Peptides against a protein of PDB entry 5A53. Designs and how they scored, part 143

Target 1, 230 residues: chain A of PDB entry 5A53
Amino acid sequence: LVENVKQALFIPGQSCNKNLHDIMVDLSALKKPDMKRFNRKNDIHPFEDMSPLEFFSEKNDCSLMVLMTSSKKRKNNMTFIRTFGYKIYDMIELMVADNFKLLSDFKKLTFTVGLKPMFTFQGAAFDTHPVYKQIKSLFLDFFRGESTDLQDVAGLQHVISMTIQGDFQDGEPLPNVLFRVYKLKSYKSDQGGKRLPRIELVEIGPRLDFKIGRIHTPSPDMVTEAHKKP

## One batch from the design tools (peptide; made by RFdiffusion4, then SolubleMPNN)

Design b2_p18_5_s1 (from b2_p18_5, 9 letters changed)
Fold by OpenDDE base, seed 3:
Structure b2_p18_5_s1 (fold): chain B 230 residues (1-230), chain A 18 residues (1-18)
Amino acid sequence: as target 1 above (230 residues)
Amino acid sequence: MRVLSADAPTLELDMSLV
């Protein structure tokens, strides 16, 4: 069963600032062509009322949404939302730290739009801890793109790297997730008579450090329905 | 419509190369 590519809707909230707008533009560029952006600010409070997001999901046929808001308590907040049957499945707040870098801060590299990224996850908690498992699932789902035959390795251009910033114990604040984007660069090395292809990773941006905020998890019933094969 | 797709190829890259 080949699933259709999930479309993403980027929504500036009422408190969206210039920095968040720039981050939104750069992050959404990685989701092209499978994204829409609103130009108007919308007053949405997803943890108080989810109905406006469900309405936007259905109206725009987008199962992925990103709400851009900023407050004193939740600065540079990107709320990632997934829907199932246009109903809220899960949500997570990821606040961008002030040390972010935009695509303009890196050397401009040509990239083909629509190429499927590779993923790397650093930190055991991505496989064991429920919050980091949700983050891993979210980003894999968000940037999956078209199901290309894995045999077209020649088309693999981008690596999205996600790293948990340090170790933590139970009851401690959850470490940030370091989001990095790299381009694969192949070099022909003539060292030692065997032409071994050397692959280098070149950072292309954006560079985002995510602080974890509030989370909405699906009901057990929604999990069961979402995993049913049609 | 699977909301959860575990099937993205994860490359384990040694981050010592980054």
Scores: peptide ipSAE 0.024, ipTM 0.588, DockQ to the pose 0.491; fails the geometry check
Fold by OpenDDE base, seed 1:
Structure b2_p18_5_s1 (fold): chain B 230 residues (1-230), chain A 18 residues (1-18)
Amino acid sequence: as target 1 above (230 residues)
Amino acid sequence: MRVLSADAPTLELDMSLV
């Protein structure tokens, strides 16, 4: 069963600024061709009313959405939304820290659009803590791309690295998630007669440090329905 | 894959897991 590639919709909120727009452009470039972007600002407050997002999900046939907003309390906020049957499944606010880097801040490398990234997750909490499990699930789902049965290793161009910034205890503020994107660079190393392919990862951007904000978790019933294979 | 640092410009891929 080839699941159709999930489409992403990037929505500038009313408070979307130039920095968020630039971040949106760069992050959405990694989701090409399976993304849409709105050019108009929309006044959406998903934690107050989810109905506009459900409408956009259905109208645009996008099960992934990213709302770009900024306020004094939630600066450079990317709200990631997933829908199931065009109903809200989960949401998470990820606020981009001011130390972000755009694609223009890195050496321009040519890459093929539409290739599936590899993922790396650093931090045990990605497998144990409910919030980080949701983040892991979200990003894997967001960038899953086509389920090609062919492990065409030739199609592996990018690595997305997600790192929890330090250890934390129960009751402490959740550490940021460090989002990094690398291109695989193969070198033919002529070391010792066996050409072992040396693979280097070169950072290509964007570089984003995500502060975790508000979360909406799916109901147990929605989890069950979303995991039902047709 | 061993991530040396999240801020390292270059990561080495340990392909032993592939």
Scores: peptide ipSAE 0.015, ipTM 0.497, DockQ to the pose 0.059
Fold by OpenDDE base, seed 5:
Structure b2_p18_5_s1 (fold): chain B 230 residues (1-230), chain A 18 residues (1-18)
Amino acid sequence: as target 1 above (230 residues)
Amino acid sequence: MRVLSADAPTLELDMSLV
């Protein structure tokens, strides 16, 4: 089953500012070529009315959407939306903390566009807690890229790292998710007869600390339909 | 400047998966 690469649509909301625009540009660069961006601001409130997002999903053939909004309560808010059959499957607000770093803040490294990233998830809650499970699923789905049977190891250039910031107990506020992007650097170690490949990770950006906001979860029926392998 | 401070999770990339 060759699953078509999911296309992402980045939507500036009415309250989108320069910082969010820059974040949008940098994050969307990791999704190239499978990305569209709107140049116009759109007044969308997805937790009040989802219909405009469903319309945009269908019109643009994008099953992934990111709405960029900023308010006093929800500063630098990236609402990640997934659709199934152009209907809203799930949504999550991820607010970027002010300590963010753009690609321009890192040493420019040449990278091939369109390579499938590797993922790492740090924190047991990514496998147990429903919200972090959704985040894990979302980011895996968002950056999965082309399903090539040939994982050309030579094509693995990027690692996306997602870390839960600290431990938490039930009923406590959910810790932030630390989003980091690294490039793999392979060095041929000439030392000592056994050429052990030395791999170094170099951060390339963007660096985003996500505060978790509001969530919309799919109905059980939509979960069943979305997991039906044709 | 080692951008990977000691607090960067040492991703033991199991290179067997690569």
Scores: peptide ipSAE 0.013, ipTM 0.492, DockQ to the pose 0.046; fails the geometry check
Fold by OpenDDE base, seed 2:
Structure b2_p18_5_s1 (fold): chain B 230 residues (1-230), chain A 18 residues (1-18)
Amino acid sequence: as target 1 above (230 residues)
Amino acid sequence: MRVLSADAPTLELDMSLV
């Protein structure tokens, strides 16, 4: 069973500003062609009422959503939402720190749209801590793309790197997640008569440091349903 | 329909080399 590629809907909230719009555009570019964007602001408060998001999920056939909001308490907030059967599965607020870089801040590199990114996760908590497990799951799910056979390594152009910013103990604020995007560049290096392919990683953007905000976790029943193999 | 891509192949890159 080839699962259909999950479509993402990017929604500007009422408090969406130019910076958030630019971040939205750049992040959503990585999800092309499997992405829709609203051009109009929508007054959605997902932690107060999730019903509008379920409606948008169904109406747009998008199981992934990203709501762009900004307030004094939650500046540059990207709420990532997943749905199952057009019902809210999980949500997480990821606030973009002010040090963000847009695609325009990097050297423009040509890339093929629609290629599946490779992922790398740095930090043990991605495999142990519930919140970071959810983040890992979310981003893997968000950018999974088509089920391409990994045999076409030639089609692997992008690496998405996610790093937990430092160590933390129980009860401490959760460190930011550093989101980085690299393009693989292969060079033919003639070193010593052996053509060793030199691979370089070139950052292409966007560069986002995510501060973790509020989280909604699925019910155990929804987890069970979402994991059912057809 | 697997909602969770937990089994997506990750490339472990040593980012200390970058």
Scores: peptide ipSAE 0.024, ipTM 0.630, DockQ to the pose 0.524

Design b2_p18_5_s2 (from b2_p18_5, 10 letters changed)
Fold by OpenDDE base, seed 2:
Formats: C-alpha cells, structure tokens, sequence
Structure b2_p18_5_s2 (fold): chain B 230 residues (1-230), chain A 18 residues (1-18)
C-alpha cells in the first residue's frame, strides 16, 4: 500500500512576524509540491482549542500543519501538527533560535522540486527519548514524499540533518535540535585514470536551531488506529 | 554512505529510509 503523499499546510498565526514568514517560506519550499500556505493570519491557539486545526486539516486535505506564532515566552514558534482522519494526532512546538539563516544567506543552487530528501539524525536520544522520537517521526513523515523507485537514487539531491545539541540527563532542559539542509554535489575527479566520483555536501539552508516547547501526544486509541493497515 | 566533511559533523546516511 503506497500511502498518498501527506500534504502540509502552513498557517500564519495572529502573532506571525516577518522573520517567521520568511522562515515559513523557506521551510515550505522543501515540501513543494505537497504544500499549501495561508496568506492571512489566523487566530489559532492549538493547546487551548484544537478544533480550528481539525477544521483546516479537513477543509484543505492536509494531514500536516505548521502554525507560525511568536510571543515573549515562545519566540519564533513553529507548532507542527499531525492529524489522523482530520483529528489531531500529535503536536510539538519548535521555537526557532535567533541565529537562523534563510536560503538567501547561502549560495543559490538549483534543485529539482519534489525529490525526496535523505535524512541523518545525530544523537542517541532520537531513538530512545520520547520527545526526540516524536521529532524524528514527525520530520520523516513531513518530508517522506512519494515512494521512490530504485531509479530515484540518482535523484537524491538533499540531505536534511537533525542534530541534538549536546548531551543531557534526566530532568535537564532538552537540548535544541539543529536543523541543516545540504545539497549533494557530484564532481568528476580525473585523478590518475580512476574516475572516483567526488561527492560534496553544500549547505543550502534554511539553518534552524529548534528549541523544544509544548507537546501533545496521541491517545493510545489514536496510536492504534493510525497504525492499522487498511 | 559516510560523507566526511572537515567542518561538518560526520553524517551517517541511513539509506534504508530511501
């Protein structure tokens, strides 16, 4: 069963600012063509009332949503939402640190739209800690794209790298997740008659350091339903 | 595939996700 490609909806919240808008534009460019954006601000508070997001999920046929908000407590906040059957499955707040870089801060490289990114996850907690497991699951689900046949190995253009910023112990604040995007660049190296292809990574942006905020986890019943194969 | 960059952390590409 090839699952249909999950569509993402980017929603400016009422407190969305220029920086968040620019981040939204750049991050959503990686989700093309499977992305929609609202041009108008919407007053949505997902941790107080989820109903507006469920309505938008259904109305737009988007199982992925990103709400852009900013406050004194939650600056540059990207709330990532997943739905199942147009009901909220999970949510996580990821606040973008002020050191972010936009696509315009990097050398412009051409990329083909719709190619599935490769992922790298750095940090054991991505496999063991429930919050980082959710982040890993979310980003893999968010950027999975279409099922690529073996012919698409030649089409692997992007590497999304997610790194946990340092070690942490139980009860400590969760380290930031460093989001980086690289393009694979192949060079023909003519060294001594052996054509070894040289592959270089080139950072293309955006560069985002995510501070983890509030989390909503699915009910056990929703987990069971979401994992049922039709 | 291991891509070593001098200035980037060692990226382990899990190709099983492709």
Amino acid sequence: as target 1 above (230 residues)
Amino acid sequence: MRVLRADAPTLELDLSLV
Scores: peptide ipSAE 0.020, ipTM 0.512, DockQ to the pose 0.075; fails the geometry check
Fold by OpenDDE base, seed 3:
Formats: C-alpha cells, structure tokens, sequence
Structure b2_p18_5_s2 (fold): chain B 230 residues (1-230), chain A 18 residues (1-18)
C-alpha cells in the first residue's frame, strides 16, 4: 500500500511572534514540497475548540497541522496536530526553548528538497513511555515523505536526531526533547592506500529544544479505525 | 482512507556510539 504523502499546514496563531515565524519558516522548509503556510494569523485554541482545525484540515487536504502560539504560560508553543478523516486524531504542545538556532546560524549547505530523512531516537522512553511514543510516531509520520521502495541510499543526506534530555522517574516532569538536523558528509580519507569512507555529521539546523506541554490522545474508536488496513 | 501507519520502517541510526 503506497500511502499518499501527508501534507502539512503551518498556521500562525493570534499570538504568533517573529521568533515563532522564523522557526515556522525553517522547520517547514524540511517538509517541502508537502507543506502549506498561512500568511494570516488565526485565533485558534485547539484544546478549547478543535472545530476550526478540522475545517482547515478538510479545506486544505492537510492531515498534519502545526499551530504557532505564544503566551506567558506556553512560550514559543508549537501545537502539532494529526487528523484522520479530517477529524482530530492527536495533538501535542511542544514549546521551543529560548536557546533555539535558525538555519541562518549554521553554515549554508546545499539542501535538496524532497529527500527522505533518516531518523535517530536517543532514550529508551521513546519506545516505552506513552508521551514519547506519541512524539516518535508524530515526527516519523510528519517527515516520512514519499514511501519509495527503492531506498536509494545515495539520496539519504539528512538525519533528524531526537534525544530525551536526561533520565526521569515516574511522577517527575518529562525531560525536554532535543531536535537536531544533520547532513551526512562523506570524506575520502586517503590514509595509506586503504580508502576507508569517513562519514561525518554536520549540523545544519534548525536546533530546537522542545518542552512538552498538553496532549490530546485519540479515542479508542479512532485508533481502531486508523489501524484498519484497507 | 489515509491509515496512520506508525510502523513504516525508518532507518534508525543508533548514533549513541558517537
């Protein structure tokens, strides 16, 4: 089953600021060509009323949405939303820490649009803890791109790294998720006649540290419907 | 119907060795 590439819609909220706009531009660049952005601010409060997002999902044929908002309680907040049948499936608030870096803060490397990223996840909780499992699922789904059976390994240029910042116990605040983007560089090391290919990771940005906020989980019925193989 | 397949094999590179 070749799944159609999921389209993402980036929505500036009413409280969207310059920093969030810049973050939106840089993060959405990784989703090209499968991305739309609104130029106008929209007054949307998804944890109070989800109906406007469902309307935008249907109207724009986007199953992925990112709402950009900022408040004193939820500074630099990116609400990631997934829909199923244009109904809200899940939502998660990821607040960007002030130490973020934009693409302009890194050495400009040639970026090929439409390449499938590789992923790496650091932290056992990505496989065991419900919240981090949702984050892992979300980012894999968000940046999956076109499912080509021919993984042309030669086309794999980018690595998205997600790291849980430290260990935690039950009942403790959930550690931040460190989002990093790297480009693979192959160097021909001419060490003494054996051409060992050296691969280096070069950070290209953006660099985002995500603080976890509010979460909406799918209903059991929606989970069942979303897992039905046609 | 777009099924949310969580299970698409992504090449996970274990960079923990870095």
Amino acid sequence: as target 1 above (230 residues)
Amino acid sequence: MRVLRADAPTLELDLSLV
Scores: peptide ipSAE 0.021, ipTM 0.552, DockQ to the pose 0.471
Fold by OpenDDE base, seed 5:
Structure b2_p18_5_s2 (fold): chain B 230 residues (1-230), chain A 18 residues (1-18)
Amino acid sequence: as target 1 above (230 residues)
Amino acid sequence: MRVLRADAPTLELDLSLV
């Protein structure tokens, strides 16, 4: 079963500012060609009423959505939404810290659009803690791209790295997730007659530190239905 | 129906090895 590539819809909220717009543009560039952006601001409050997002999911045939909002309480907030059957599956607020870097802050490197990223997750909580498991699942789902049978290693050009910022105990505030994007550069090192392939990682941006906000988890019934192979 | 497959093999690179 070849699953169709999930389309992402980026939605500027009413409170979307220039910085958040720039972040949206750069992050959405990594999702090309499987991305749509609204040019108009929409007054959407997903934790109060989810129905507008379900409507947009259906109307645009997008199972991934990102709502861009900013307030004093939730500055540079990216609400990531997934739908199943055009119904809300899960949501998570990820607030971009002020130390963000745009693609323009890095050396411009050419990359092929539409290549599947590699992922790396740093922190045991990505496999054990429900919130970080959701984040891992979300980003894997968001950037997976086309399921190619032949993962030709030659087609792997970039790595998305997600790191939990430090250790934490139960009951402590959840550490930020550090989002980094690297391009792989392969060099033939001629060290001592053994051609060892040297791989270098070059950061290409955007650089985003995500503070975790509100979460909506799927119902058990939706989890069961979403994991059913047709 | 779009199925959320969480389990498709993603090559996880351990960047700690680089």
Scores: peptide ipSAE 0.023, ipTM 0.586, DockQ to the pose 0.523
Fold by OpenDDE base, seed 1:
Structure b2_p18_5_s2 (fold): chain B 230 residues (1-230), chain A 18 residues (1-18)
Amino acid sequence: as target 1 above (230 residues)
Amino acid sequence: MRVLRADAPTLELDLSLV
């Protein structure tokens, strides 16, 4: 079953600012060609009313959405939304810390559009803690791209790294998730007859530190339906 | 896989684990 590539819709909220716009442009570039962006601001409050997002999901045939908002309480907030059957499956607020870097802050490396990234997750909580499991699932789903059976390892140009910033105990604030993007550079090492390709990872951006905000989790029934292989 | 620090400009990936 070739799963159709999930399309992403980037939505500027009413409070979207220049920084969020720039972040949106750079992050959405990683999702090309499977991405749409709205040019107009939309007054959407997904934790109050989800119906506008469900409407946009259906109208644009996008199962992934990112709402860009900013307030005093939730600065540089990216709300990631997934839909199933054009109904809200899950949502998570990820607030970008002020130390972000744009693609323009890195050396311009040629970016090939449409290449599938590899993923690395650092932190045991990505496999055990419900919130971090959701984040892992979300980002894998967001950037999975076309499921080509061809492990064209030669086509792997990018690595997305997600790291939990430190350890935490129950009841403590959840550590930030550090989002990094690297380009693979293969060097022909001529050393000693065993051409082990040395692969260097060069950071290409954007660099985003995500503070975790509000979460909407799917109902058990929706989880069951979403995991049903057609 | 030695994950270098998330602030490191270069990450070495052991692709043998992929």
Scores: peptide ipSAE 0.014, ipTM 0.504, DockQ to the pose 0.057

Design b2_p18_5_s3 (from b2_p18_5, 10 letters changed)
Fold by OpenDDE base, seed 2:
Structure b2_p18_5_s3 (fold): chain B 230 residues (1-230), chain A 18 residues (1-18)
Amino acid sequence: as target 1 above (230 residues)
Amino acid sequence: MRVLEADAPTLVLDPSLV
């Protein structure tokens, strides 16, 4: 069963500003063609009432949503939402730090839209800590794209790198997640008569440092249902 | 029923390449 690619809906909240809009545009470009964006601001408070998001999920046939909001407490906040059966599965607030870089800040590189990104995760907590496990799961699910047979390694152009910024102990604030996007460049290097393909990673953006905010976790029942193989 | 991907193959890039 080829599962249909999960569609993402990007929603500007009422407090969405120009910076968040630009971030939204750039991040959503990585999800093309499987992405919709609202042009109008919507007054949604997902941690107070999730019902509007469930409605948008169903109405737009999008199992992924990103709400763009900004406040003094939660500046440049991207709330990532997943739905299952158009019901809220999980949510996580990821606040973009002020040091962000847009695609325009990098050398414009042509890339094929719709290619499945490769992922790298740096930090043991991605496999051990519940919050970072959720982040890993979210981003893998968000950018999975089409289940292409990996036979065409030549089609792998993008690497999404996610790094936990430093070590942390129990009870400490969770370190930021450094989101980076690279393009693979292959050069024919004639070094010493052996054509070794030189592969270079070139950052293409956006560059986002995510501060972790509020989280909603699924019920055990929803977890069970969402993992049921048909 | 859409399964949440728990285990996408991660490419481990050698950190010496970054």
Scores: peptide ipSAE 0.019, ipTM 0.575, DockQ to the pose 0.515
Fold by OpenDDE base, seed 5:
Structure b2_p18_5_s3 (fold): chain B 230 residues (1-230), chain A 18 residues (1-18)
Amino acid sequence: as target 1 above (230 residues)
Amino acid sequence: MRVLEADAPTLVLDPSLV
């Protein structure tokens, strides 16, 4: 089953600012070529009315959307939306902390557009806690790219790392998710006759610490339909 | 340079398999 690559639509909300715009540009660069951006601001409040997002999903043929908003309560808020059949499947607010770094803050490295990322998830809650499971699923879906049967290992250039910031107990505020992007550097180690390939990870950005906000979860029926392999 | 010192990072090479 060759699944079509999920297209992402980046939507500046009415409250989108320069920082969010810059974050949007950098994050969307990782999704190229499978990305669209609106140039105009749109007044969308997805937790009040989802219908504008469903309309944009259908009109743009994008099953992934990111709404960029900022308020006093929800500063640098990236609302990630997934649709199934152009209907809202799930939503999650991920607020970018002020300590973010842009691609321009890192050493420019050559980057091939369209290569699949590798993923690393740090924290047991990514496999057990429903919110972190949703985040894991979302980011895997978002950056999955083209389903190729032949993963040319030589084509692996970068790693997306997602880390839960610290331990937490039930009923405590959910720790931030640390989003990091690394490029693989392979060095031929000439030391000691056995050329052990040395692989180094070099951070390339963006660097985003996500505070978890509001969540919309799919209905059980939508979960069943979305997991039906044709 | 935060070496991800944690256990052999389970590199999910194919996010399509998860």
Scores: peptide ipSAE 0.014, ipTM 0.500, DockQ to the pose 0.083
Fold by OpenDDE base, seed 3:
Structure b2_p18_5_s3 (fold): chain B 230 residues (1-230), chain A 18 residues (1-18)
Amino acid sequence: as target 1 above (230 residues)
Amino acid sequence: MRVLEADAPTLVLDPSLV
């Protein structure tokens, strides 16, 4: 089953600031051409009323949304939303730490729009803990792009890396997720008469450390419907 | 209807590269 590429809508909330706007621009650049951005601020409170987001999902044909808000309690907050049949499936708040880096902070490298990223996940909790499983699922779904049977390995240019920042026990605060983007750089090494291709990872940005906030999980019925193969 | 695919191939990088 070849699914159509999921479209993303980036929404500045009423409290969206310059830093969040810049982060929104850079993160949405990784989702080109499959993204839309609103230029106007919208007063949306997704954990109080989800109806405005469902309306935007349907009106814009976007099953992925990112709401950009900032408050004293939830600074630099990116609320990631997924919809199924234009109804809210899940939501997660990811707050960007102040140590973020923009694309302008890195060496400008040529980037081809529309190429699929590779993914790396560091931390066992991405496979075991329900919150980190949701984050893994979200980012895979968000940046997967077109499903092509032909992995043109020659077209692989970048890696999205997500790392859980340290170990944690039950009842402890959930560690941050370190979001990094790298470009693959191939070198011909002439070391020792065998030309072994050396691959290096060069960070290209943005660099984001995500603090986990509030979460909305789908109902069991919505999970069942969303996993039904047509 | 779009099915949520939970599984995608992940490249495991050496944690020392992160």
Scores: peptide ipSAE 0.017, ipTM 0.572, DockQ to the pose 0.424
Fold by OpenDDE base, seed 1:
Structure b2_p18_5_s3 (fold): chain B 230 residues (1-230), chain A 18 residues (1-18)
Amino acid sequence: as target 1 above (230 residues)
Amino acid sequence: MRVLEADAPTLVLDPSLV
């Protein structure tokens, strides 16, 4: 059963700046062709009123949304939203640190658009801590692409790496999540008569360090409904 | 209804390579 690829909508908020716009362009390039971008700024405050996002989800047939806002308290904020049946399922604020790198900061590599990325998660908390579980689920869902039964290994070009920046204890601020994107580069190494395929990872960008902000979690009932296989 | 999929094929890359 080929599940229809989830479409993403990128929304510049009223406070969207040039840096956030550039980040939006580069991150959304990884979601091509399954993305839309608004050119107009929209005054949306999802933690105050979710109804505009539900309307945009339905109108654009997008179950994934990213709202780009910036304030003194929440600089370079990317609010990731998922909907189920065009209703808000979950939300998370991920603030991009000032040390970000754009695609233009890396060596331009040719890649095929629309290929499914591989994922790596570094940090035990991705499997144990509820916030990092949500982040893992979100990014897997966001970039999964087409569910092809065929593991066309030939179609694997990119690795998305997500790393929790250091250890933390209960009651401590949650460490940042380091988002990195690599291209697989295959070299034919002629070492010793056996051409062992050497695979190297080359960073291609963007490079984003995410500070975790506000979270909206789904109700247990919505979780149950969203995991029901038809 | 589109299922929220928790499982993508995770390549376990050696963290030392990243």
Scores: peptide ipSAE 0.024, ipTM 0.635, DockQ to the pose 0.475; fails the geometry check

